Peptides against a protein of PDB entry 2XVC. Designs and how they scored, part 22

Target 1, 50 residues: chain A of PDB entry 2XVC
Amino acid sequence: ITERELLDYIVNNGGFLDIEHFSKVYGVEKQEVVKLLEALKNKGLIAVES

## One batch from the design tools (peptide; aimed at target 1 I46 A47)

Design b2_p27_5_s4 (made by RFdiffusion4, then SolubleMPNN; from b2_p27_5, 10 letters changed)
Fold by OpenDDE base, seed 1:
Formats: structure tokens, C-alpha cells, sequence
Structure b2_p27_5_s4 (fold): chain B 50 residues (1-50), chain A 27 residues (1-27)
């Protein structure tokens, strides 16, 4: 999965992301999801809450 | 928990442009 694909999912999901759920449904390791989120955050594209 | 709320800090269009530019730079 790419950063853009994850970003699209987040936007289409109303800004909500359940990492465990996403991992199970899309077969992406939780650590990979976190890695992508960190990348998006470091690029100044997203802010993560809670 | 693993449930997060995420907000874009830039427009979606700008986000796409940034990601595409970086992708091209790495090729």
C-alpha cells in the first residue's frame, strides 16, 4: 500500500482510521500502517489525534 | 487505542501534488 492509498482511505472514511481493523481487512501489518502515517505526518500532510 | 482521528493539514489536492513530486524525485 502507498501513502496516497492510505490517505485516500482516511479521507473517504471521514478522517477515521482503526489500525487494527485496517490491518485485518487489507492485510497490511500494523507497523506498516504506522510507518505510512508517520511519513504523511512528517511531510506535513496530516495531523493525528487521540 | 488503535482508533485514530486524522485531519489533513493541507488541501487534498496539494497533498497529492506533494506525494507525486516526491515519487518522481525518487525514480
Amino acid sequence: as target 1 above (50 residues)
Amino acid sequence: SDKLKIKLTVSLEEAYEILEKEKKEKE
Scores: peptide ipSAE 0.681, ipTM 0.901, DockQ to the pose 0.913
OpenDDE base, seeds 2, 3, 4, 5: peptide ipSAE 0.680, 0.679, 0.680, 0.680; ipTM 0.900, 0.900, 0.900, 0.901

Design b2_p27_6_s2 (made by RFdiffusion4, then SolubleMPNN; its pose is not in this set)
Fold by OpenDDE base, seed 1:
Structure b2_p27_6_s2 (fold): chain B 50 residues (1-50), chain A 27 residues (1-27)
Amino acid sequence: as target 1 above (50 residues)
Amino acid sequence: EEEEKRKEEEEKKKREEESKLKIKVLV
């Protein structure tokens, strides 16, 4: 999965992301999802809300 | 053993809560 695909998923889900659920459904390791999120954050494309 | 199972279930629940994120998209 790419950063773009993850970003599109987040947008389409109203900003909600369950890392564990996503990992199970898409067969992507949790660590990979976190890496992609960190990349998106570092690019200023997302912010994690509390 | 029952207390250990309770702690394991609580730790599992905590991991599930931490897994749920609200993301603000800054397009």
Scores: peptide ipSAE 0.507, ipTM 0.839, DockQ to the pose 0.790
OpenDDE base, seeds 2, 3, 4, 5: peptide ipSAE 0.506, 0.504, 0.505, 0.505; ipTM 0.838, 0.837, 0.837, 0.837

Design b2_p27_6_s3 (made by RFdiffusion4, then SolubleMPNN; its pose is not in this set)
Fold by OpenDDE base, seed 1:
Structure b2_p27_6_s3 (fold): chain B 50 residues (1-50), chain A 27 residues (1-27)
Amino acid sequence: as target 1 above (50 residues)
Amino acid sequence: DEERRREEEERRRKEREESKLKIKVLV
């Protein structure tokens, strides 16, 4: 999965992301999801609200 | 051990709660 695909998923889900659920559904390791989130955050594309 | 099982269930519950994020998209 790419940063863009994850970003699009977040947008389409109203900003909600369950890392565990996403990992199970898409077959992506939780660590990889976190890594992609960190990349998006570092680019200033997202902020974690909770 | 029942206490250990309860602690493991609590840890797993907390991890599931912490996995749920609200993201602000800045794009």
Scores: peptide ipSAE 0.539, ipTM 0.853, DockQ to the pose 0.809
OpenDDE base, seeds 2, 3, 4, 5: peptide ipSAE 0.537, 0.538, 0.536, 0.536; ipTM 0.853, 0.853, 0.853, 0.852

Design b2_p27_6_s4 (made by RFdiffusion4, then SolubleMPNN; its pose is not in this set)
Fold by OpenDDE base, seed 3:
Structure b2_p27_6_s4 (fold): chain B 50 residues (1-50), chain A 27 residues (1-27)
Amino acid sequence: as target 1 above (50 residues)
Amino acid sequence: EEEEERRRRELEEEEREKSKLKIKVLV
């Protein structure tokens, strides 16, 4: 999965992301999801609230 | 062993709660 695909998923889900659920559904490692989130955050595309 | 299993369940529950993120999209 790419940063763009993850971002689109987040947008389509109203900003909600369950990393565990996403990992299970898409077969992506939790660490990879976190890495992509960090990249999106560093680019100023997202802010993790809670 | 029961205490270790309890701690494992608590950690798994905490990981499940921490897994749920609210993300503000800035684009």
Scores: peptide ipSAE 0.536, ipTM 0.859, DockQ to the pose 0.772
OpenDDE base, seeds 1, 2, 4, 5: peptide ipSAE 0.535, 0.535, 0.536, 0.534; ipTM 0.859, 0.859, 0.860, 0.859

Design b2_p27_7 (made by RFdiffusion4)
Pose (drawn by RFdiffusion4):
Structure b2_p27_7 (pose): chain A 50 residues (1-50), chain P 27 residues (1-27)
Amino acid sequence: as target 1 above (50 residues)
Amino acid sequence: TLEEALATGEPIKVEVHGTPEQLARLH
C-alpha cells in the first residue's frame, strides 16, 4: 500500500492503528507498515503515540 | 477527512499498537 492509503486509513480509523490487526486484515507485512509509518512521521504528517 | 486534516498544517495524532521492536523504531 501507499503512504497516502495508510494515512487515509489512520484518519478514517479515528487516528488509531493496530499493526498486528492491520497486517492480518490487509495483508501488509508488519515491517512494511512500520516502514510506511516512519516515512509519514519523518515527513511530519503524523504524530505517533503509545 | 484526510484532505481536511492535512489542510490544518498540523501532524495527525495517531495512537499505534505494536510489538516493542516496532514501537521502538517509531519513537

Design b2_p27_7_s1 (made by RFdiffusion4, then SolubleMPNN; from b2_p27_7 with T1S E10K E15K H17K T19S H27K)
Fold by OpenDDE base, seed 2:
Structure b2_p27_7_s1 (fold): chain B 50 residues (1-50), chain A 27 residues (1-27)
Amino acid sequence: as target 1 above (50 residues)
Amino acid sequence: SLEEALATGKPIKVKVKGSPEQLARLK
């Protein structure tokens, strides 16, 4: 999965992301999802809250 | 936080930032 694809998913999911759920549904390692999120965050393209 | 999300498995709220130009360059 790419940064664009992940971002699009988040937007289409109402701005929420369940990493565990996403990993199971899409077969993407949780570590990879986090890596993409950190990249987006470091670029200043997303803000993460929990 | 991302680390907390991994540990607890709870959903995180993500807000999109950045200009249209920045977002358009994403791969």
Scores: peptide ipSAE 0.671, ipTM 0.899, DockQ to the pose 0.091
OpenDDE base, seeds 1, 3, 4, 5: peptide ipSAE 0.670, 0.670, 0.671, 0.671; ipTM 0.899, 0.899, 0.899, 0.899; seed 1 fails the geometry check

Design b2_p27_7_s2 (made by RFdiffusion4, then SolubleMPNN; from b2_p27_7, 7 letters changed)
Fold by OpenDDE base, seed 4:
Order: C-alpha cells, then sequence, then structure tokens
Structure b2_p27_7_s2 (fold): chain B 50 residues (1-50), chain A 27 residues (1-27)
C-alpha cells in the first residue's frame, strides 16, 4: 500500500483509522501501516490524535 | 499516539494538514 492509498482511505473513512482492523481487512502488516503514518506525519501532511 | 494505538487497538483520529499541492505529490 502507498501513502496516497492510505491517506485516501483515512479521508474516506471520516478521518479515522483502526490499524488492527485495517491490517486484517487489507492484509497489510500493522508495522507497515505505522511506517506510512509516521512518514506522512513527518512530512507534515497529517496529525495523529490518540 | 501511534504507539498507544498499537497497544490498545483503538481507532486513531487523523487530521489532514497538507495543501492540495503537497498531497498531490504523494505516491
Amino acid sequence: as target 1 above (50 residues)
Amino acid sequence: SLEEALATGKPIKVKVKGSPEELARLK
């Protein structure tokens, strides 16, 4: 999965992401999802609230 | 935090901050 695809998913999902659920549904390792999120965050493109 | 999200398995809230131009450059 790409950064663009993940971001599009988040936007289409109302700005929420369940990493566990996403991982199971899309077959992407949780660590990979986190890696993509960290990259987006470091680029200043997203802010994670939790 | 992302670390907490992984530990608890709870959904995280993500806010998009990038400009249209910046977002368009994403691969």
Scores: peptide ipSAE 0.675, ipTM 0.900, DockQ to the pose 0.108
OpenDDE base, seeds 1, 2, 3, 5: peptide ipSAE 0.675, 0.675, 0.674, 0.674; ipTM 0.900, 0.900, 0.900, 0.899; seed 1 fails the geometry check

Design b2_p27_7_s3 (made by RFdiffusion4, then SolubleMPNN; from b2_p27_7 with T1S E10K E15K H17K T19S H27A)
Fold by OpenDDE base, seed 1:
Structure b2_p27_7_s3 (fold): chain B 50 residues (1-50), chain A 27 residues (1-27)
Amino acid sequence: as target 1 above (50 residues)
Amino acid sequence: SLEEALATGKPIKVKVKGSPEQLARLA
């Protein structure tokens, strides 16, 4: 999974992301998802709220 | 936070930002 793919997924999901669900569905480690999110956040491309 | 979301397993709300140029450079 790439940063672009993750971002596109989020957009297509109305701006919401269930990390656990995503991990299970796409077979991506939760840690990897978090890593990608952190990268996007650090680049100023996303803001995370929970 | 992301760490908290990971721990609780609850969905997070993500607001997309960035300029078209920045988004175009995404890997």
Scores: peptide ipSAE 0.679, ipTM 0.903, DockQ to the pose 0.092
OpenDDE base, seeds 2, 3, 4, 5: peptide ipSAE 0.677, 0.677, 0.677, 0.677; ipTM 0.902, 0.902, 0.902, 0.901

Design b2_p27_7_s4 (made by RFdiffusion4, then SolubleMPNN; from b2_p27_7, 9 letters changed)
Fold by OpenDDE base, seed 3:
Structure b2_p27_7_s4 (fold): chain B 50 residues (1-50), chain A 27 residues (1-27)
Amino acid sequence: as target 1 above (50 residues)
Amino acid sequence: SLEEALATGKPIKVKVKGSKEELDRLK
């Protein structure tokens, strides 16, 4: 999955992301999802709250 | 936090902050 695709998913999901659920549904390793989020956060493109 | 999200499996809230130009560059 690409950074653009992940962002599109988040927006379409109301701004929320369940990493465990996403991993199961899309077959993406949880570590990969976190890696993408960390990259986006480091670029200043997203803020994460949990 | 991302770490807690991994541990607990609870949803996280993500705010998109990038400008149109920045987001358009993403692949």
Scores: peptide ipSAE 0.666, ipTM 0.896, DockQ to the pose 0.091
OpenDDE base, seeds 1, 2, 4, 5: peptide ipSAE 0.666, 0.666, 0.665, 0.665; ipTM 0.897, 0.896, 0.896, 0.896; seed 5 fails the geometry check

Design b2_p27_8 (made by RFdiffusion4)
Pose (drawn by RFdiffusion4):
Structure b2_p27_8 (pose): chain A 50 residues (1-50), chain P 27 residues (1-27)
Amino acid sequence: as target 1 above (50 residues)
Amino acid sequence: SLTEEEIAYYREKLDAGEHVTVPVTVV
């Protein structure tokens, strides 16, 4: 998936992401989800919590 | 968690291609 798709998903999910659940449902490797989150964070597009 | 209003706000900004920071909880 693209960074845009993950960001859209996060916004539509109320700013929440369960990596384990997301990986299971959407078939994206956990490390690929983490990689996409890091790119979003480094572009200043998201503020990660918890 | 984002309210329905904040969701609408962030979606509009993202569709407009504008820079914005979205708070997110990751587990």

Design b2_p27_8_s1 (made by RFdiffusion4, then SolubleMPNN; from b2_p27_8, 8 letters changed)
Fold by OpenDDE base, seed 5:
Structure b2_p27_8_s1 (fold): chain B 50 residues (1-50), chain A 27 residues (1-27)
Amino acid sequence: as target 1 above (50 residues)
Amino acid sequence: MLSEEEKEEYRKKLEAGEKVTVPVTVV
């Protein structure tokens, strides 16, 4: 999955991401999802809320 | 979470190539 695809997913999912669920559904390793999130965050495309 | 209107706004901006910062709750 690309950064853009993940970003689109996040938007369509109302700004919510369950890493465990996403990993299982899309067959993407958790560590890969985290890396994509970090990339998006570093580019200022997402703001991770507590 | 984002409302349908907010989702649409972000989608439009992304499609237009405009910079956006989407708030994300991660679990």
Scores: peptide ipSAE 0.779, ipTM 0.946, DockQ to the pose 0.942
OpenDDE base, seeds 1, 2, 3, 4: peptide ipSAE 0.778, 0.779, 0.777, 0.777; ipTM 0.945, 0.945, 0.945, 0.945

Design b2_p27_8_s2 (made by RFdiffusion4, then SolubleMPNN; from b2_p27_8, 8 letters changed)
Fold by OpenDDE base, seed 3:
Structure b2_p27_8_s2 (fold): chain B 50 residues (1-50), chain A 27 residues (1-27)
Amino acid sequence: as target 1 above (50 residues)
Amino acid sequence: MLTEEEKKEYLEKLEKGEKVTVPVTVV
């Protein structure tokens, strides 16, 4: 999965991401999801709430 | 949580390559 694909998923999912759920459904390791989120955040593409 | 209108707006900007910062709640 790419950063863009994850970002699209987040938007379509209403700005919400359940890492455990996503990992199970899409077969992506949790650490990989976190890595992608960190990249998105560092690029200013997402702002993690609370 | 994004409304349907907000989802559309963000997706449109992403499609155009415009800079966006999407608010995300992570669990």
Scores: peptide ipSAE 0.747, ipTM 0.936, DockQ to the pose 0.936
OpenDDE base, seeds 1, 2, 4, 5: peptide ipSAE 0.747, 0.747, 0.747, 0.747; ipTM 0.936, 0.936, 0.936, 0.936

Design b2_p27_8_s4 (made by RFdiffusion4, then SolubleMPNN; from b2_p27_8, 9 letters changed)
Fold by OpenDDE base, seed 1:
Structure b2_p27_8_s4 (fold): chain B 50 residues (1-50), chain A 27 residues (1-27)
Amino acid sequence: as target 1 above (50 residues)
Amino acid sequence: MLSEKEKEEYRKKLEAGEKVTVPVTVV
């Protein structure tokens, strides 16, 4: 999965991402998802809200 | 959570290559 694909998913999912769920459904390692999120955040494309 | 309107706004900006910062709740 690419950064853009993950970003599109996040938008389409209403700005919500369940890493465990996503990993299981899409067959992407959790570590890879986290890596992509960090890249998106560092590029200012997402703002992770706590 | 983003409304349908908000989703569309971000989609349009992404398609246009405009700067976006999408708020994300991560679990």
Scores: peptide ipSAE 0.781, ipTM 0.946, DockQ to the pose 0.934
OpenDDE base, seeds 2, 3, 4, 5: peptide ipSAE 0.781, 0.780, 0.780, 0.781; ipTM 0.946, 0.946, 0.946, 0.946

## One batch from the design tools (peptide; aimed at target 1 V11 V48)

Design b2_p28_2 (made by RFdiffusion4)
Pose (drawn by RFdiffusion4):
Structure b2_p28_2 (pose): chain A 50 residues (1-50), chain P 28 residues (1-28)
Amino acid sequence: as target 1 above (50 residues)
Amino acid sequence: STEETEAENKEFLEEHLEEGKPIKVEVH
């Protein structure tokens, strides 16, 4: 998936992401989700919590 | 109703992107 798709998903999910659940439902490797989150964070597009 | 909510979230995100504001996200 693209960074845009993950960001759209996050916004539509109320700003929440369960990596384990997301990986299981959408078939994206956990490390690929993490890689996409890091890119979004480094571009200043998201503020990560918890 | 779902389509309206998705449109509103899209507009919200575009506004934050234009204003350079980060989206707060909780990650588990």

Design b2_p28_2_s1 (made by RFdiffusion4, then SolubleMPNN; from b2_p28_2, 16 letters changed)
Fold by OpenDDE base, seed 5:
Structure b2_p28_2_s1 (fold): chain B 50 residues (1-50), chain A 28 residues (1-28)
Amino acid sequence: as target 1 above (50 residues)
Amino acid sequence: MEEERRRRAREELERRLREGIPVKVTVK
C-alpha cells in the first residue's frame, strides 16, 4: 500500500478511515497504516481528526 | 440518505485534494 493509495481510499470513503477494518481487508498492519497517515500528515496532504 | 451525504463529503475532499488543501480524515 502506498501513501497515494491510502489517500485515495480515504477520499473515496468520504474522509473516514477505520484502521482495524482497513488492516483486515488489505492485510496491512495497523502500525503501517499509522505510519502512512503520519507521512501524509507531514506532507500536508491530510489533517487527522478524532 | 447516507449515500448522498457520503457523496458530498467525497466531492468536497476531492476538491480539497485538487486544490492542495489538506484532506480531513476521521480516524477510528
Scores: peptide ipSAE 0.600, ipTM 0.900, DockQ to the pose 0.519
OpenDDE base, seeds 1, 2, 3, 4: peptide ipSAE 0.598, 0.597, 0.597, 0.597; ipTM 0.900, 0.900, 0.900, 0.900

Design b2_p28_2_s2 (made by RFdiffusion4, then SolubleMPNN; from b2_p28_2, 17 letters changed)
Fold by OpenDDE base, seed 1:
Structure b2_p28_2_s2 (fold): chain B 50 residues (1-50), chain A 28 residues (1-28)
Amino acid sequence: as target 1 above (50 residues)
Amino acid sequence: MEKEKEEKAREELEKRLEAGEPVRVRVV
C-alpha cells in the first residue's frame, strides 16, 4: 500500500484512522500503517492529533 | 535527544492504534 492510499483513506474517513479497519481492508500490518503515518508526518502532509 | 522524543511519540501512537481507538489525523 502507498502513502497516498492511506491519505485518501483518512480523508474519506473524516480525518480519522481506524488502524484495525484499515489493516483488514488493505491487508497491511499495524506496524506498516504506523510507518506510513510517520512518513506522511515527516513530509508535512498530516498532523497526528494527540 | 530528538530520537528519543520521536521514539516516544511513535510508541504513544502505536499504543493508541493497538487500543483500537481511531486516531485523528489532520490532512495539511
Scores: peptide ipSAE 0.452, ipTM 0.816, DockQ to the pose 0.129
OpenDDE base, seeds 2, 3, 4, 5: peptide ipSAE 0.449, 0.451, 0.449, 0.448; ipTM 0.815, 0.815, 0.815, 0.814

Design b2_p28_2_s3 (made by RFdiffusion4, then SolubleMPNN; from b2_p28_2, 15 letters changed)
Fold by OpenDDE base, seed 4:
Structure b2_p28_2_s3 (fold): chain B 50 residues (1-50), chain A 28 residues (1-28)
Amino acid sequence: as target 1 above (50 residues)
Amino acid sequence: MEKKKEEENKKKLEEKLKKGEPVKVTVK
């Protein structure tokens, strides 16, 4: 999965991401999802909230 | 009605990207 694909997923999911759920559904390792999120954040494309 | 709200929210987030504003992401 690419950064753009993850970003699109987040947008389509209303700005919400369940990492464990995403990992299980799409077969992407949680570490990879986190890595992509960090990249998106560093590029100023997302702001991660809790 | 809810579908319309969801679509509008999606468009709002897309507009954020267009303007170079970060999309707020809640992570679980």
Scores: peptide ipSAE 0.648, ipTM 0.907, DockQ to the pose 0.598
OpenDDE base, seeds 1, 2, 3, 5: peptide ipSAE 0.646, 0.646, 0.644, 0.646; ipTM 0.907, 0.907, 0.907, 0.907

Design b2_p28_2_s4 (made by RFdiffusion4, then SolubleMPNN; from b2_p28_2, 14 letters changed)
Fold by OpenDDE base, seed 5:
Structure b2_p28_2_s4 (fold): chain B 50 residues (1-50), chain A 28 residues (1-28)
Amino acid sequence: as target 1 above (50 residues)
Amino acid sequence: SMAAKEEENRKKLEEMLEKGEPVKVTVK
């Protein structure tokens, strides 16, 4: 999965990402998902809320 | 409903994306 694909997923999912769920559904390692999120954040494309 | 709220949020986030603003994301 690409950064843009993950970004589109987040948008289409109402701004929510369950890493465990995403990993299971798309067969992507959790570490890879986190790396993509960090890349998106570093580029200013997302802001992670808590 | 949950579905209605999700759709509302999606539209809001699409507008942010179009404006070049960072998309706020909640991570679980």
Scores: peptide ipSAE 0.591, ipTM 0.905, DockQ to the pose 0.494
OpenDDE base, seeds 1, 2, 3, 4: peptide ipSAE 0.588, 0.589, 0.588, 0.589; ipTM 0.906, 0.906, 0.905, 0.905

Design b2_p28_3 (made by RFdiffusion4)
Pose (drawn by RFdiffusion4):
Structure b2_p28_3 (pose): chain A 50 residues (1-50), chain P 28 residues (1-28)
Amino acid sequence: as target 1 above (50 residues)
Amino acid sequence: MKLHIKVTEKGREYLEEEREKDLEEFEE
């Protein structure tokens, strides 16, 4: 998936992401989700919590 | 791993701009 798609998903999910659940439902490797989240964080597009 | 995430001002602007580009491409 693209960074845009993950960001859209995060916004539509009320700013929440369960990496384990996301990986299971959408078939994206956990490390790929993490890689996409880092790119989003480093571009200043998201503030990560918890 | 469970994360709560906030979309920054820059993130909201980025989404708005990308959605406008998608609409323009759809109209073409």

Design b2_p28_3_s2 (made by RFdiffusion4, then SolubleMPNN; from b2_p28_3, 10 letters changed)
Fold by OpenDDE base, seed 4:
Structure b2_p28_3_s2 (fold): chain B 50 residues (1-50), chain A 28 residues (1-28)
Amino acid sequence: as target 1 above (50 residues)
Amino acid sequence: MKLKIKITEKGKKYLKEEEEKRKEELER
């Protein structure tokens, strides 16, 4: 999965992301999901609210 | 872990630009 695809998922899911659920459904390791999120955050594209 | 994520204005702009690129690629 790409950063863009993850971003699209977040948007389409109302901004909610369950890392555990996402990992299981898309077959992406949790560490990779976190890495993608950190990349998006560092680029200033997202902010984690809770 | 459940997270609530906000797309920033910069993020929204990025998504728009990426969508335009995808559209251009499809039309090519």
Scores: peptide ipSAE 0.574, ipTM 0.848, DockQ to the pose 0.911
OpenDDE base, seeds 1, 2, 3, 5: peptide ipSAE 0.572, 0.573, 0.573, 0.573; ipTM 0.848, 0.848, 0.848, 0.848

Design b2_p28_3_s4 (made by RFdiffusion4, then SolubleMPNN; from b2_p28_3, 13 letters changed)
Fold by OpenDDE base, seed 4:
Structure b2_p28_3_s4 (fold): chain B 50 residues (1-50), chain A 28 residues (1-28)
Amino acid sequence: as target 1 above (50 residues)
Amino acid sequence: MKLKIKITEKGKKYLEEYKKKLEELKKK
C-alpha cells in the first residue's frame, strides 16, 4: 500500500484508523502502517488528533 | 490502536492533484 492509498482510506473512513484492524484486513504489517503515517505527518498532510 | 486523524488542507490538495493526474493518464 502507498502513502496516497492510506491517506485516501483515512478520508473514506471519516478520519478514523484502527491500526490493528487495518493490518488484519489489508495484510499490512503494523510497523508499515505506522511508517506510512509518519511519512504523511512529516509531509504535513495529516495531523493526529487522538 | 485506534486513531482519529485530521487531513490538512495540504493533504486535501495532495489527494485532489493525484486524482487529476490519474484522469490525465486515463485520457492518454
Scores: peptide ipSAE 0.547, ipTM 0.837, DockQ to the pose 0.882
OpenDDE base, seeds 1, 2, 3, 5: peptide ipSAE 0.546, 0.547, 0.546, 0.546; ipTM 0.837, 0.837, 0.837, 0.837

Design b2_p28_4 (made by RFdiffusion4)
Pose (drawn by RFdiffusion4):
Structure b2_p28_4 (pose): chain A 50 residues (1-50), chain P 28 residues (1-28)
Amino acid sequence: as target 1 above (50 residues)
Amino acid sequence: AEEAREKAIREGRGLHIKVTEKGKEYLE
């Protein structure tokens, strides 16, 4: 998936992401989800919590 | 999907994420 797709998902999910659940439902490797989150964070597009 | 999110939050799993103004503009 693209960074845009993950960001759209996060917004539509009320700013929440369960990596384990997301990986299971959407079939994206956990490390790929982490990689996409890091790119979003480094572009200043998201503020990560918890 | 909402039920799964609420369960994960109650069980202390996942990340809470704020979308910055730059992030909102990026989605436009």

Design b2_p28_4_s4 (made by RFdiffusion4, then SolubleMPNN; from b2_p28_4, 9 letters changed)
Fold by OpenDDE base, seed 1:
Structure b2_p28_4_s4 (fold): chain B 50 residues (1-50), chain A 28 residues (1-28)
Amino acid sequence: as target 1 above (50 residues)
Amino acid sequence: MKEEIEKAKKEGKGLKIKVTEKGLEYLE
């Protein structure tokens, strides 16, 4: 999965992301999802709400 | 920030993510 694909998913999922669920459904390791999120964040494309 | 993501990864909690204007532009 690419950064763009993950970002697209996030948008289409209303900004919600369950890493564990995503990992199970799409067959992407949780560590990879985190890596992609960090990349998106570092590029200023997303911000995590907490 | 990274801590929040890591916690979500480990605890199985969902994340609420804001896509910035830059992010939306990226997808255009």
Scores: peptide ipSAE 0.639, ipTM 0.893, DockQ to the pose 0.370
OpenDDE base, seeds 2, 3, 4, 5: peptide ipSAE 0.637, 0.635, 0.638, 0.637; ipTM 0.893, 0.892, 0.893, 0.893

Design b2_p28_5 (made by RFdiffusion4)
Pose (drawn by RFdiffusion4):
Structure b2_p28_5 (pose): chain A 50 residues (1-50), chain P 28 residues (1-28)
Amino acid sequence: as target 1 above (50 residues)
Amino acid sequence: SEEEVEAWEKEAREKGHTFYRIKVLSHI
């Protein structure tokens, strides 16, 4: 998936992401989700919590 | 809703899942 798709998902999910659940449902490797989150964070597009 | 998100967070904590609350500051 693209960074845009993950960001859209996060916004539509009320700013929440369960990496385990997401990986299971959407078939994206956990490390690929983490890689996409880091890119979003480094572009200043998201503030990560918890 | 916020309550639904809190329920999801609680479930993810109980399952020992990796998760994040995320504030969107901007879009691409």

Design b2_p28_5_s1 (made by RFdiffusion4, then SolubleMPNN; from b2_p28_5, 11 letters changed)
Fold by OpenDDE base, seed 1:
Structure b2_p28_5_s1 (fold): chain B 50 residues (1-50), chain A 28 residues (1-28)
Amino acid sequence: as target 1 above (50 residues)
Amino acid sequence: SEEEREKKIKEAEEKGHEYYKIKVLGYP
């Protein structure tokens, strides 16, 4: 999955991301999802609220 | 919806899943 695809998913889910669920559904390792989130955050595209 | 989001959060917490509440600030 790309950063853009993850970002689109986050938007479509109202800003909510369940890592375990996402990992299972999309077949992406949890650590990879976290890495993508960190990249998005570092680019100023997202802010993690909780 | 907001209601659906809150439900998903509750479910994630009950299951002990790692989850995040994210504010989207922009797109690439």
Scores: peptide ipSAE 0.649, ipTM 0.894, DockQ to the pose 0.924
OpenDDE base, seeds 2, 3, 4, 5: peptide ipSAE 0.649, 0.649, 0.647, 0.649; ipTM 0.894, 0.894, 0.893, 0.895

Design b2_p28_5_s2 (made by RFdiffusion4, then SolubleMPNN; from b2_p28_5, 12 letters changed)
Fold by OpenDDE base, seed 3:
Structure b2_p28_5_s2 (fold): chain B 50 residues (1-50), chain A 28 residues (1-28)
Amino acid sequence: as target 1 above (50 residues)
Amino acid sequence: SKEEVEKKIEEAKKKGHEFYKIKVLGYP
């Protein structure tokens, strides 16, 4: 999965991301998802609220 | 909707799942 694809997923889910669910459904390691989030955050594309 | 998202957050908490509520600020 790319940063853009993850970003689109987040948007389509109202900003909600369940790491466990996403990992299981899309076959992406949890640590990989977190790394993508960190990249998005560092680029100023997202802010983590909770 | 906001209500649906809040419900999903509560469900994730009950299951003990790692989750995030994210504000999207823009696109590349």
Scores: peptide ipSAE 0.653, ipTM 0.895, DockQ to the pose 0.900
OpenDDE base, seeds 1, 2, 4, 5: peptide ipSAE 0.650, 0.652, 0.652, 0.651; ipTM 0.894, 0.895, 0.895, 0.895

Design b2_p28_5_s3 (made by RFdiffusion4, then SolubleMPNN; from b2_p28_5, 8 letters changed)
Fold by OpenDDE base, seed 1:
Structure b2_p28_5_s3 (fold): chain B 50 residues (1-50), chain A 28 residues (1-28)
Amino acid sequence: as target 1 above (50 residues)
Amino acid sequence: SEEEVEKKIKEAEEKGHEFYRIKVLGYP
């Protein structure tokens, strides 16, 4: 999955992301998801609220 | 909806899942 695809998923889910759920559904390792999130954050595209 | 998100957060917490509440600031 790409950063853009993850970003779109986040938007479509109202800003909510369950790592375990996402990993299982999309077959992406949890650590990879977190890595993508960190990239998005570093680019100023997202802000983690909780 | 915000209500739906709140529900999802609760469910994730109950399941002990790692989750994030994210604010999207823009697109690449």
Scores: peptide ipSAE 0.706, ipTM 0.910, DockQ to the pose 0.917
OpenDDE base, seeds 2, 3, 4, 5: peptide ipSAE 0.705, 0.705, 0.705, 0.705; ipTM 0.910, 0.910, 0.910, 0.910

